# Designs tried in a protein design run: peptides against a protein of PDB entry 4N78. Part 249

Target 1, 186 residues: chain A of PDB entry 4N78
Amino acid sequence: HFQVICRLLGYQGIAVVMEELLKVVKSLLQGTILQYVKTLMEVMPKICRLPRHEYGSPGILEFFHHQLKDIVEYAELKTVCFQNLREVGNAILFCLLIEQSLSLEEVCDLLHAAPFQNILPRVHVKEGERLDAKMKRLESKYAPLHLVPLIERLGTPQQIAIAREGDLLTKERLCCGLSMFEVILT
Target 2, 155 residues: chain B of PDB entry 4N78
Amino acid sequence: MAELQMLLEEEIPGGRRALFDSYTNLERVADYCENNYIQSADKQRALEETKAYTTQSLASVAYLINTLANNVLQMLDIQASQLRRMESSINHISQTVDIHKEKVARREIGILTTNKNTSRTHKIIAPANLERPVRYIRKPIDYTILDDIGHGVKW

## One batch from the design tools (peptide; made by RFdiffusion4, then SolubleMPNN)

Design b2_p25_2_s1 (from b2_p25_2, 7 letters changed)
Fold by OpenDDE base, seed 3:
Structure b2_p25_2_s1 (fold): chain B 186 residues (1-186), chain C 155 residues (1-155), chain A 25 residues (1-25)
Amino acid sequence: as target 1 above (186 residues)
Amino acid sequence: as target 2 above (155 residues)
Amino acid sequence: SLADEILEQYRELVGNNFPAFELPP
């Protein structure tokens, strides 16, 4: 499961894996795939127009199959080029799934940290309760859990610095505004 | 540090020696009291003297034990405090290293990230000229150009 | 403890000063 992978690897491990995958993808794209594409472009029919939409999906597919019959039947294309394309696709999919799993993990961390960082949950107000009163009660309830202010009051300067940095690192997560997948697509 | 050293090297060993010596001294006191009682014409006085020596001896031993115990406790407290300080220092270093490692990791993964873009809607424009499919006449394709790229299958 | 009781009794007799162990002559 990708969530387990994310937990196991952490940011460092994920970064390493992503970098290596990008290298592999780049190598495949710039190497074998590019050469096949160039060769295919040379042998492609000079005139291959889009069939009318009236032919429907089966007719369109049949048309292209007929036009590209010799290319589709080329064994090396199926064995090497399509395999490389599959590998690229799998790598992209892998990156997407890792990012999604990581985002879930990060959201979970943010939710767990929220009570300690003066982030109050959205309050459901029952009938007869004032929102302000409920918020005040929640603030009072969670006030003792605010870690950074507590450490600032009771801790050493070094502890305060560590607490602040830890707090910042906890708040700053990729899911807040960053995407790895967009980089992979470029 | 000086206090701990004094406790370890002087006070505690000294107290242990004193306590050991008191054991031999108690035997001497007992012998004296017994002999004094037997030899004394005034048994009541000898008894009172024995009581006095017994009380004094027991009190002295109790004092020695108490002093030694307190010194040992004090030594342990100082050592515990030193260990706590050491632990605190190690924890601080460990946390600093962990934060640093995390920052490095985040920097590395950050290089692989970009800002999330909202909705990319691409409009596909349909080609204006719908021409009839041109009948393709199959021409032999020379695939020898791919021989150096793949497994070099010769047709 | 017994030791505390003895110490307390001794303190009552001699005061808060605990002399060294004295041997009989």
Scores: peptide ipSAE 0.031, ipTM 0.554, DockQ to the pose 0.005
Fold by OpenDDE base, seed 5:
Structure b2_p25_2_s1 (fold): chain B 186 residues (1-186), chain C 155 residues (1-155), chain A 25 residues (1-25)
Amino acid sequence: as target 1 above (186 residues)
Amino acid sequence: as target 2 above (155 residues)
Amino acid sequence: SLADEILEQYRELVGNNFPAFELPP
């Protein structure tokens, strides 16, 4: 599904979606969640000491339940705050999955373009084959597919310019060195 | 443009008129040949004359048809060439617009990106590959850096 | 036949410049 979304939206659509998600996340964090956090901080016991380990797990649980009784009974926390946190979490996950899917699409595009951009596949040298000879054969095989040089030779100046720009755009991908998700986490 | 105009306005209409006139002329020739053969005391001579006129008439008509056909074909070729030029221009504009749109889109998404912290990936000590003769082999873009991207979620 | 002869003559003429159409007197 995310791959289809990435294909459908492209860079423009993904950018728009990411921007909107960032706005939503920001709004949730700075608004409702922040308010709840502040409220919780106000009602938080100032001194919550670890009970003695001698009371065992049940006793410790009861102790914390008693200390946090007012917080646990805060009905709005369970209904509104947790829902907002889920929304934030979903937004973050969505961004992550979109970025991953986009990266995959970009890699596929790069791989498909490689034969046309003088990018030779990694040559597995079998036993007894000379690497140089194999590379030369591959170069010769793919030489006619090099699009930019071909257009430079046969095309109009306008076509050459477009081809060069297209080549550059094809080579420059986000997956090569950029991350959107890191920005979202910041 | 001048050639196309000449073909459309003068040569092709002229050729059509010539063919029409030829039809009328052929009828006259036929009538002449028939009458000449009937009235002539020398039937052999009349036959030879008819043969000559028939050959000439057919040749003339063939010439007219061929000329007209060639003119029409030439006209069509010129028009086809014009259409191809127009198509090329439209394609160029379209490609320019698409490139521009893509650049804008990339700028927009680029604002939402930061440089990946290259963790100290151990210098993949490229095995001392033998000094490949420095032919300007554009360094193949090593996409292996991308191999780690996408391993996780078979979605 | 006469037709064949005419066709042959026509072929010979086609190989050359087409004669101008001359109307009988």
Scores: peptide ipSAE 0.029, ipTM 0.566, DockQ to the pose 0.005
Fold by OpenDDE base, seed 2:
Structure b2_p25_2_s1 (fold): chain B 186 residues (1-186), chain C 155 residues (1-155), chain A 25 residues (1-25)
Amino acid sequence: as target 1 above (186 residues)
Amino acid sequence: as target 2 above (155 residues)
Amino acid sequence: SLADEILEQYRELVGNNFPAFELPP
């Protein structure tokens, strides 16, 4: 589904969606969540001593539950704050999945374009074959498929310019060195 | 452009008129040949004359048709060439616009990106003093209390 | 084509000049 979304929206659509999601996340964080966090910080017990390790994990949990009982029982925390946190989490997850899907699509595009752009796959050289000879054979095999050189020979100046621009756009992808998700986390 | 105009306005209409006139003339020639054959005492000569006129007339008509056809074909070729040029121009514009749109889109998404930090996994050097693993007897934590919170949207 | 054959025959008879359609007197 995310792949379909990426295909339908394109770079521009994805950018718009991501920007809006970032705005929503910022709004949630700076608004309701911040207010709740401030309130919670005010009501938090000043001294939460780590219970002695002797109580085990359940005992520690019970201890913290007891210490935070008033906070946990606060109905607004469950209904509003946790909901907002869920929304933030979902937004983050959505962004991650979109980026991953986009990256996969871009990689596929790069792979499909490779034969036309003089990008040769790493050839597994079997034992005894000269790597250089195999590479030369591959180069010769794919040479007629090189689009830009072909158009440079047969095309008009305008076509050549377009082909070069198209080639550049095809080669340059976000997955090669850019991350959107890292920006979201910052 | 001048050639196409000449074909459309002069050559093709002229050829059509000539062909029409030839049709009328053929009828006259036929009538003449018939009358000449009936009235002539020398039927062999009249027949030869008729053959000559027939050959001439047919050749002339064939020539007119061929000329007209060639002119029409030439006209169509010129028009086809013009259309191809227009198509090429439109395609060029379209591609230019698409490239521009793509560049704009990439700029827009680009502002939302940062360089992938090849985080060299700095080996978090675990501090040497491995505190002895105290055997925590894990009592099973009943997580059923959290069942109501985690309804993630199943995509 | 038949037309080409007729034209060729006519060319052989009259030469390369295609006379205008002459009406019988």
Scores: peptide ipSAE 0.028, ipTM 0.559, DockQ to the pose 0.005
Fold by OpenDDE base, seed 1:
Structure b2_p25_2_s1 (fold): chain B 186 residues (1-186), chain C 155 residues (1-155), chain A 25 residues (1-25)
Amino acid sequence: as target 1 above (186 residues)
Amino acid sequence: as target 2 above (155 residues)
Amino acid sequence: SLADEILEQYRELVGNNFPAFELPP
């Protein structure tokens, strides 16, 4: 499902959705949720200070009952906070799943781009074939497809610079993509 | 993910229910203490017992509140961490979009370069010192690491 | 702080397990 969403939205659509979700999540975390947590933390010490032994046991019990009632009632009102937290959680999960799906697509794209970047796939060498010979043959086969060398030969200095930059960015991104997957998977 | 889910679905709701139940229980304890005090011939003992129950109930409620608060804080911390990860991911996506745009641009450039070669064979004098393309023997990125990702989500 | 003190006192009295307070019998 997430793969389909990724394909449907494309990179731009995914980016927009993720940015908006992050904004919403950030707003919820820093605003409403934080305020409720702070309020809860503030109410807790106030309840603990009240055992004035002077009111006798019944008076103390009544007082605590009253305070606890207020906390419980407040906690019920805080259901909104918990709902918001759930929404945040769902949004985060959604983003994570989209990211994973997108990363898979990126890997696929990079794999498709690999022949153009002089990235040779690990050739499954059958037991009897020399790995070196197969690799050389593959290198020779894909050599004309190398974009950077091709642009270096045919392109303007500006085009060459752009191509090199793009190639570097692509290489770095591939590494970053793999790293992100590892972080998400760990 | 599992921890966050447990907090959201079990720990926090459970803590809230426990707190609510504690309210009801406190009322029962109060009634008991009152009745015990009235019926007891030894008022001092009854008072001490009431104090003990009061302390216990207060401590219990404080514990429940503290536990609930801590669980909420923990949840927030997890979510904050996830947000940071998402921000990183968004940046990565943005870069990916740029790379994709760049790839598209490269394709366009590639097309443009091929079209220019159809006209006049200007001898592009290959600069003499072809810097030996540093054969960046790119260590083949072992993409097999990604093979294990697909197995877990039985949807 | 005060809550912590009460909790600590309770821990000392009842032990490390904070059971839900037992209702009178």
Scores: peptide ipSAE 0.022, ipTM 0.309, DockQ to the pose 0.010

Design b2_p25_2_s2 (from b2_p25_2, 9 letters changed)
Fold by OpenDDE base, seed 4:
Structure b2_p25_2_s2 (fold): chain B 186 residues (1-186), chain C 155 residues (1-155), chain A 25 residues (1-25)
Amino acid sequence: as target 1 above (186 residues)
Amino acid sequence: as target 2 above (155 residues)
Amino acid sequence: SLAEEILEQYRKEVGNDFPAFTLPP
C-alpha cells in the first residue's frame, strides 16, 4: 500500500504529506503534550527516590504506584494525552513506512536505469570464469545501451543536455545518502 | 513554406480542376469519335483517328493523375516533416518542464532529509602509495544494502 | 503503375510531349 502511495504521490506529493505530518506532530508536541507534561511536572512528587531494593519488585511497584497515585488518577492523561501520543506515533510510523517504500521505488528505478547508465550488475562468477573477462563481456554487451553516450554522438545539443540532466536526476536518489526519517525524529 | 503554400493553393487545386476538365473533355472526345466514325466514308481513317484521340486522352489523364498524386505526396511529406519538427519541439519543451518540476519536487523533499550518518568508516587512508591507477574496475554498485530494507515491509 | 505504362506507351507512339488534352475540332 505504501508503495502505491509513493508511486501516486511522487516526490512532490510525499514532500507535501511529510510537511503536513511534521506540522501535526509539532503541534501535538508543542501544544497538548507539552501542557500535559507541564501539569505532570507540577504534580510530580518533588522527591522520588529509588526505593530500596529490599522491597522487592512488588514493593517497588507499590511504592511507585503510591508516589504516582495522583498522576495515575489523572483521567485526562489516559484519554487525551495518550491519544495524542498515539497520533504522534502513527505519524512517525507512517513516515518510516513511506521512506522505506520510497527507498524501494528508488532502488527499482536505479536498477532499471542501470543498463542504460553504464552500471553493470553484480556478476556472479561461475567457477572457472575470470571476473574481469566476464565484466568486459558485460560491458561490451551493454555498451550500445548507454544512452548518454549514444545521444552525445547522435543527438542535438539540446537532447544531449536533457539526457545528461536526466541521467543525473536518475542517479541522484534519496536512498543513496539521505534520510527523511532522521529529520522527523529530530 | 512557400513550396507548401504553392502546392496547397495553386498546384493541387489546379490539378484537380484540370482533372475535372479532362473528364468533361473525354466525353466530348468520345462523342466526336463516335459521330466521326458514323459519318465518315473512310471507316479505317476514322478508326485510326479514334485510336489516336484515345491514346492521347488516356495519356493526358494519366499525366494529370500522376502529377496531382505527386503533388499530394509532396505536400504530405512536407506536412509530415513539419509535424515531426513540431513534435520534437514540443517534446523538448515537455521534457524541460518535467525536469524542472522534478527538480522542484526534489528540492522540496530534500529539505526534509538529512545525510545518512555514514558511520565514520575508517578513513579510507588513501594508501599513500599512489599505486598505479589500477583500472578502476567499476565495482558494481552493491545494492545488497537495500536487500535488508525490502524484506520487512510486505505492506 | 498503370499510369506509368500508359505514359510510356504514349511516349513510344507520339513522343515526349504530353500536349494538353486537345479537343477535336
Scores: peptide ipSAE 0.031, ipTM 0.574, DockQ to the pose 0.006
Fold by OpenDDE base, seed 1:
Structure b2_p25_2_s2 (fold): chain B 186 residues (1-186), chain C 155 residues (1-155), chain A 25 residues (1-25)
Amino acid sequence: as target 1 above (186 residues)
Amino acid sequence: as target 2 above (155 residues)
Amino acid sequence: SLAEEILEQYRKEVGNDFPAFTLPP
């Protein structure tokens, strides 16, 4: 399902959705949820200070009962907070799943781009074939497809510079992308 | 994920229910203590017992509140961590989009470069010092590491 | 902090297991 969503939205659509979700989540966490947590933390110490032994046991019990009532009532009002937290959780999960799906698509795209970037797939060499010979043959086969060398041959100096920069950026980003994917999956 | 789910679905709701039940129980304890004090011939003992119940009840409630608060805080921390990861992911996606745009641009440039070569064979004088392309023997990015990820999501 | 102190005191008095609110018989 998430793969279909990723394909449907494309990179731009996914980015927009994720940005908006992150904004919403951030707003919920920093706003409403934080306020409720702070309020709960403030109420806790007040309850703990009340055992003044000077009030007869019944008075203390009544006081605690009253305080507990307020907390319970407040906790019921906090249902909104818990709902918001659930929404945040769902949004996060959604984003994580989209990211995973997108990462898979990116890997596929990178694999498709690999021949153009002089990235040769690890060829499963059958036990009897020399790895080096197969690699050389593959290199020779894909050599004409190398974009940077092709641009270096055919392009203007500016195009060559851009191509080199883009290639470098692509190479670095691919490594970062894979690393991030691994971190998210671990 | 499992921890967050447990907090949201079990621990926090359970803590809330426990707190509510504690309210009801406190009322029962209060009634018991009151009745015991009225009926007891030894008022001092009854008072001590009431004090003990009060302390226990207070401690119990404090524990429940503290546990609930901690669970909420833990949930928030997990969510905050997830948000940070998501921000990182968004940045990565943005970069990926840029890379994709760049790849598209490169394709376009590639197409444009091929079309220009159809006309006049201007001898592009290859600059003499072809810096030996540092054969960056790129260690093939072993994408096989990703093969193990696909098996788990039986959805 | 105060809640923790009360809880710690209670743990010292009753033990590590916070008894579920035992209703008086």
Scores: peptide ipSAE 0.024, ipTM 0.314, DockQ to the pose 0.010
Fold by OpenDDE base, seed 2:
Structure b2_p25_2_s2 (fold): chain B 186 residues (1-186), chain C 155 residues (1-155), chain A 25 residues (1-25)
Amino acid sequence: as target 1 above (186 residues)
Amino acid sequence: as target 2 above (155 residues)
Amino acid sequence: SLAEEILEQYRKEVGNDFPAFTLPP
């Protein structure tokens, strides 16, 4: 599903969606969540001493429950604050999945374009074969498929310019060195 | 452009008119040949004249048709060439626009990106001297030593 | 092809000038 979304939206659509999601996340964090956090900090017990180990795990739990009773009983925390946190989490997850899907698509595009762009796969050389000879054979095999050189020989100056620009755009992808998700986390 | 205009306005219409006139002329020639054959005392001569007129007329018509056909074909070729040029121009514009749109889109998404920290996994060269893990022989903790210290209060 | 043959025959007999229909007098 995310792959389909990436294909449909393209770079521009993804950018718009990501920007809007970032705005929403910022709004949630700086608005409602921040207010709840401030309120919670105000009601937090100033001194939470670790209960004596003698009370056992149930006693310790009860102790903390008692200390945090006001927070636990705060109905708005469950309904509003946790919901907003879920929304933030979902937004982050969505961004991650979109980026991953986009990266996969870009990698696929690069792989498909490779034969036409003089990008040869790393050939596994079997023991005893000269790597250089095998690479030369591959180069010769794919040489007729090189699009830009072909157009440079047969095309008009305008076509050549377009082909070069297209080639550049095909080679340059976000997955090669850029991350959107890291920006979201910062 | 001038050639196409001449073909459309002068040559092709002119050829069509000539062909139509030829039709009328053929009828006249046929009537003449028929009358001449009937009235002539020398039927062989009349037949030869008829053959000559027929050959000439057919050749003339064939020429007119061929000329007209060639002019029409030439017209179509010129038009096809013009259309191809227009198509090429449109395609060029379209591709230019698409490239531009893509560049804009990439800029827009680019502002939302940061460089991947290629964590150069510094090959932590494990120091060669793997100190032999000293086999910690767990000496069995003799818990019997604790028997003497614990005054177990017999409940 | 037939038209071309007729034209070729005519060219051989009369020459390269394709005269307009000479109307009989």
Scores: peptide ipSAE 0.030, ipTM 0.567, DockQ to the pose 0.005
Fold by OpenDDE base, seed 3:
Structure b2_p25_2_s2 (fold): chain B 186 residues (1-186), chain C 155 residues (1-155), chain A 25 residues (1-25)
Amino acid sequence: as target 1 above (186 residues)
Amino acid sequence: as target 2 above (155 residues)
Amino acid sequence: SLAEEILEQYRKEVGNDFPAFTLPP
């Protein structure tokens, strides 16, 4: 499961895997696939017009199949080029799934850290309760859990620095505004 | 540091020696008291003297034990404090290293990230000219051009 | 506890100083 992979690898491991995948994808795209595409472009029919929409999907498919019959039947295209394209597709899918899984993990971390970072959950107000009173009660309840202020009051300067950095690292997550998948697509 | 050294090298060993010496001395005191009681014409006086020696000896031994125990406890407290300081230092270093490693990891993964684009709306422009399908006459394709790219299948 | 009691009794009789006990002649 991708969630387990994300937990096991962490940011460092994910970065390494992603970098290697990008290298592989780049190599495939710029190498074999590009050469096949160039060759295919040379042998492609000079005039291949879009059939009318009136032919429907089956008719359109049959038309293109007929036009590209010799190319589709080329064994090397199926064995090498399509395999490489499949590998690229799998790599992209892998990256997408890792990002999704990582985002879930990050959201969970943020939720778990929230009580310690003066982030109050959305409060459901029952009938007869004042929102302000409930918020005040929640603030009072979670006030002792605010880690950074607590350490600032009781800790050494070094501990305070570490606590602040830890707090910042906890708050700054990829899911807050960053996407790896967008980079992969470019 | 000086206090711990004094405890380890002087006070505790000294206290242990004193206690050992007191053990041997207690036997001498007991022998004296027994002999004195037997030889004395005034048994009451001899008894009172024995009581006095017993009280003194017991008090002294109790003091030696108490002093030694306190010194050992003090030594342990100092050592515990030193260990706590070392632990704190190690923890601080460990946390600093972990934060650094995390920052490095985040920097590395950050290079692979970009801002999320909220606008994924691509306008698809339909081709203007619906041309009639041209009847394609199948021409033999020369695939020898691909021989250098793949496994070189010769037709 | 016993040691403390003995020490307390001795403090009452002799004072706060607890020298080594004297050996009989």
Scores: peptide ipSAE 0.031, ipTM 0.558, DockQ to the pose 0.005

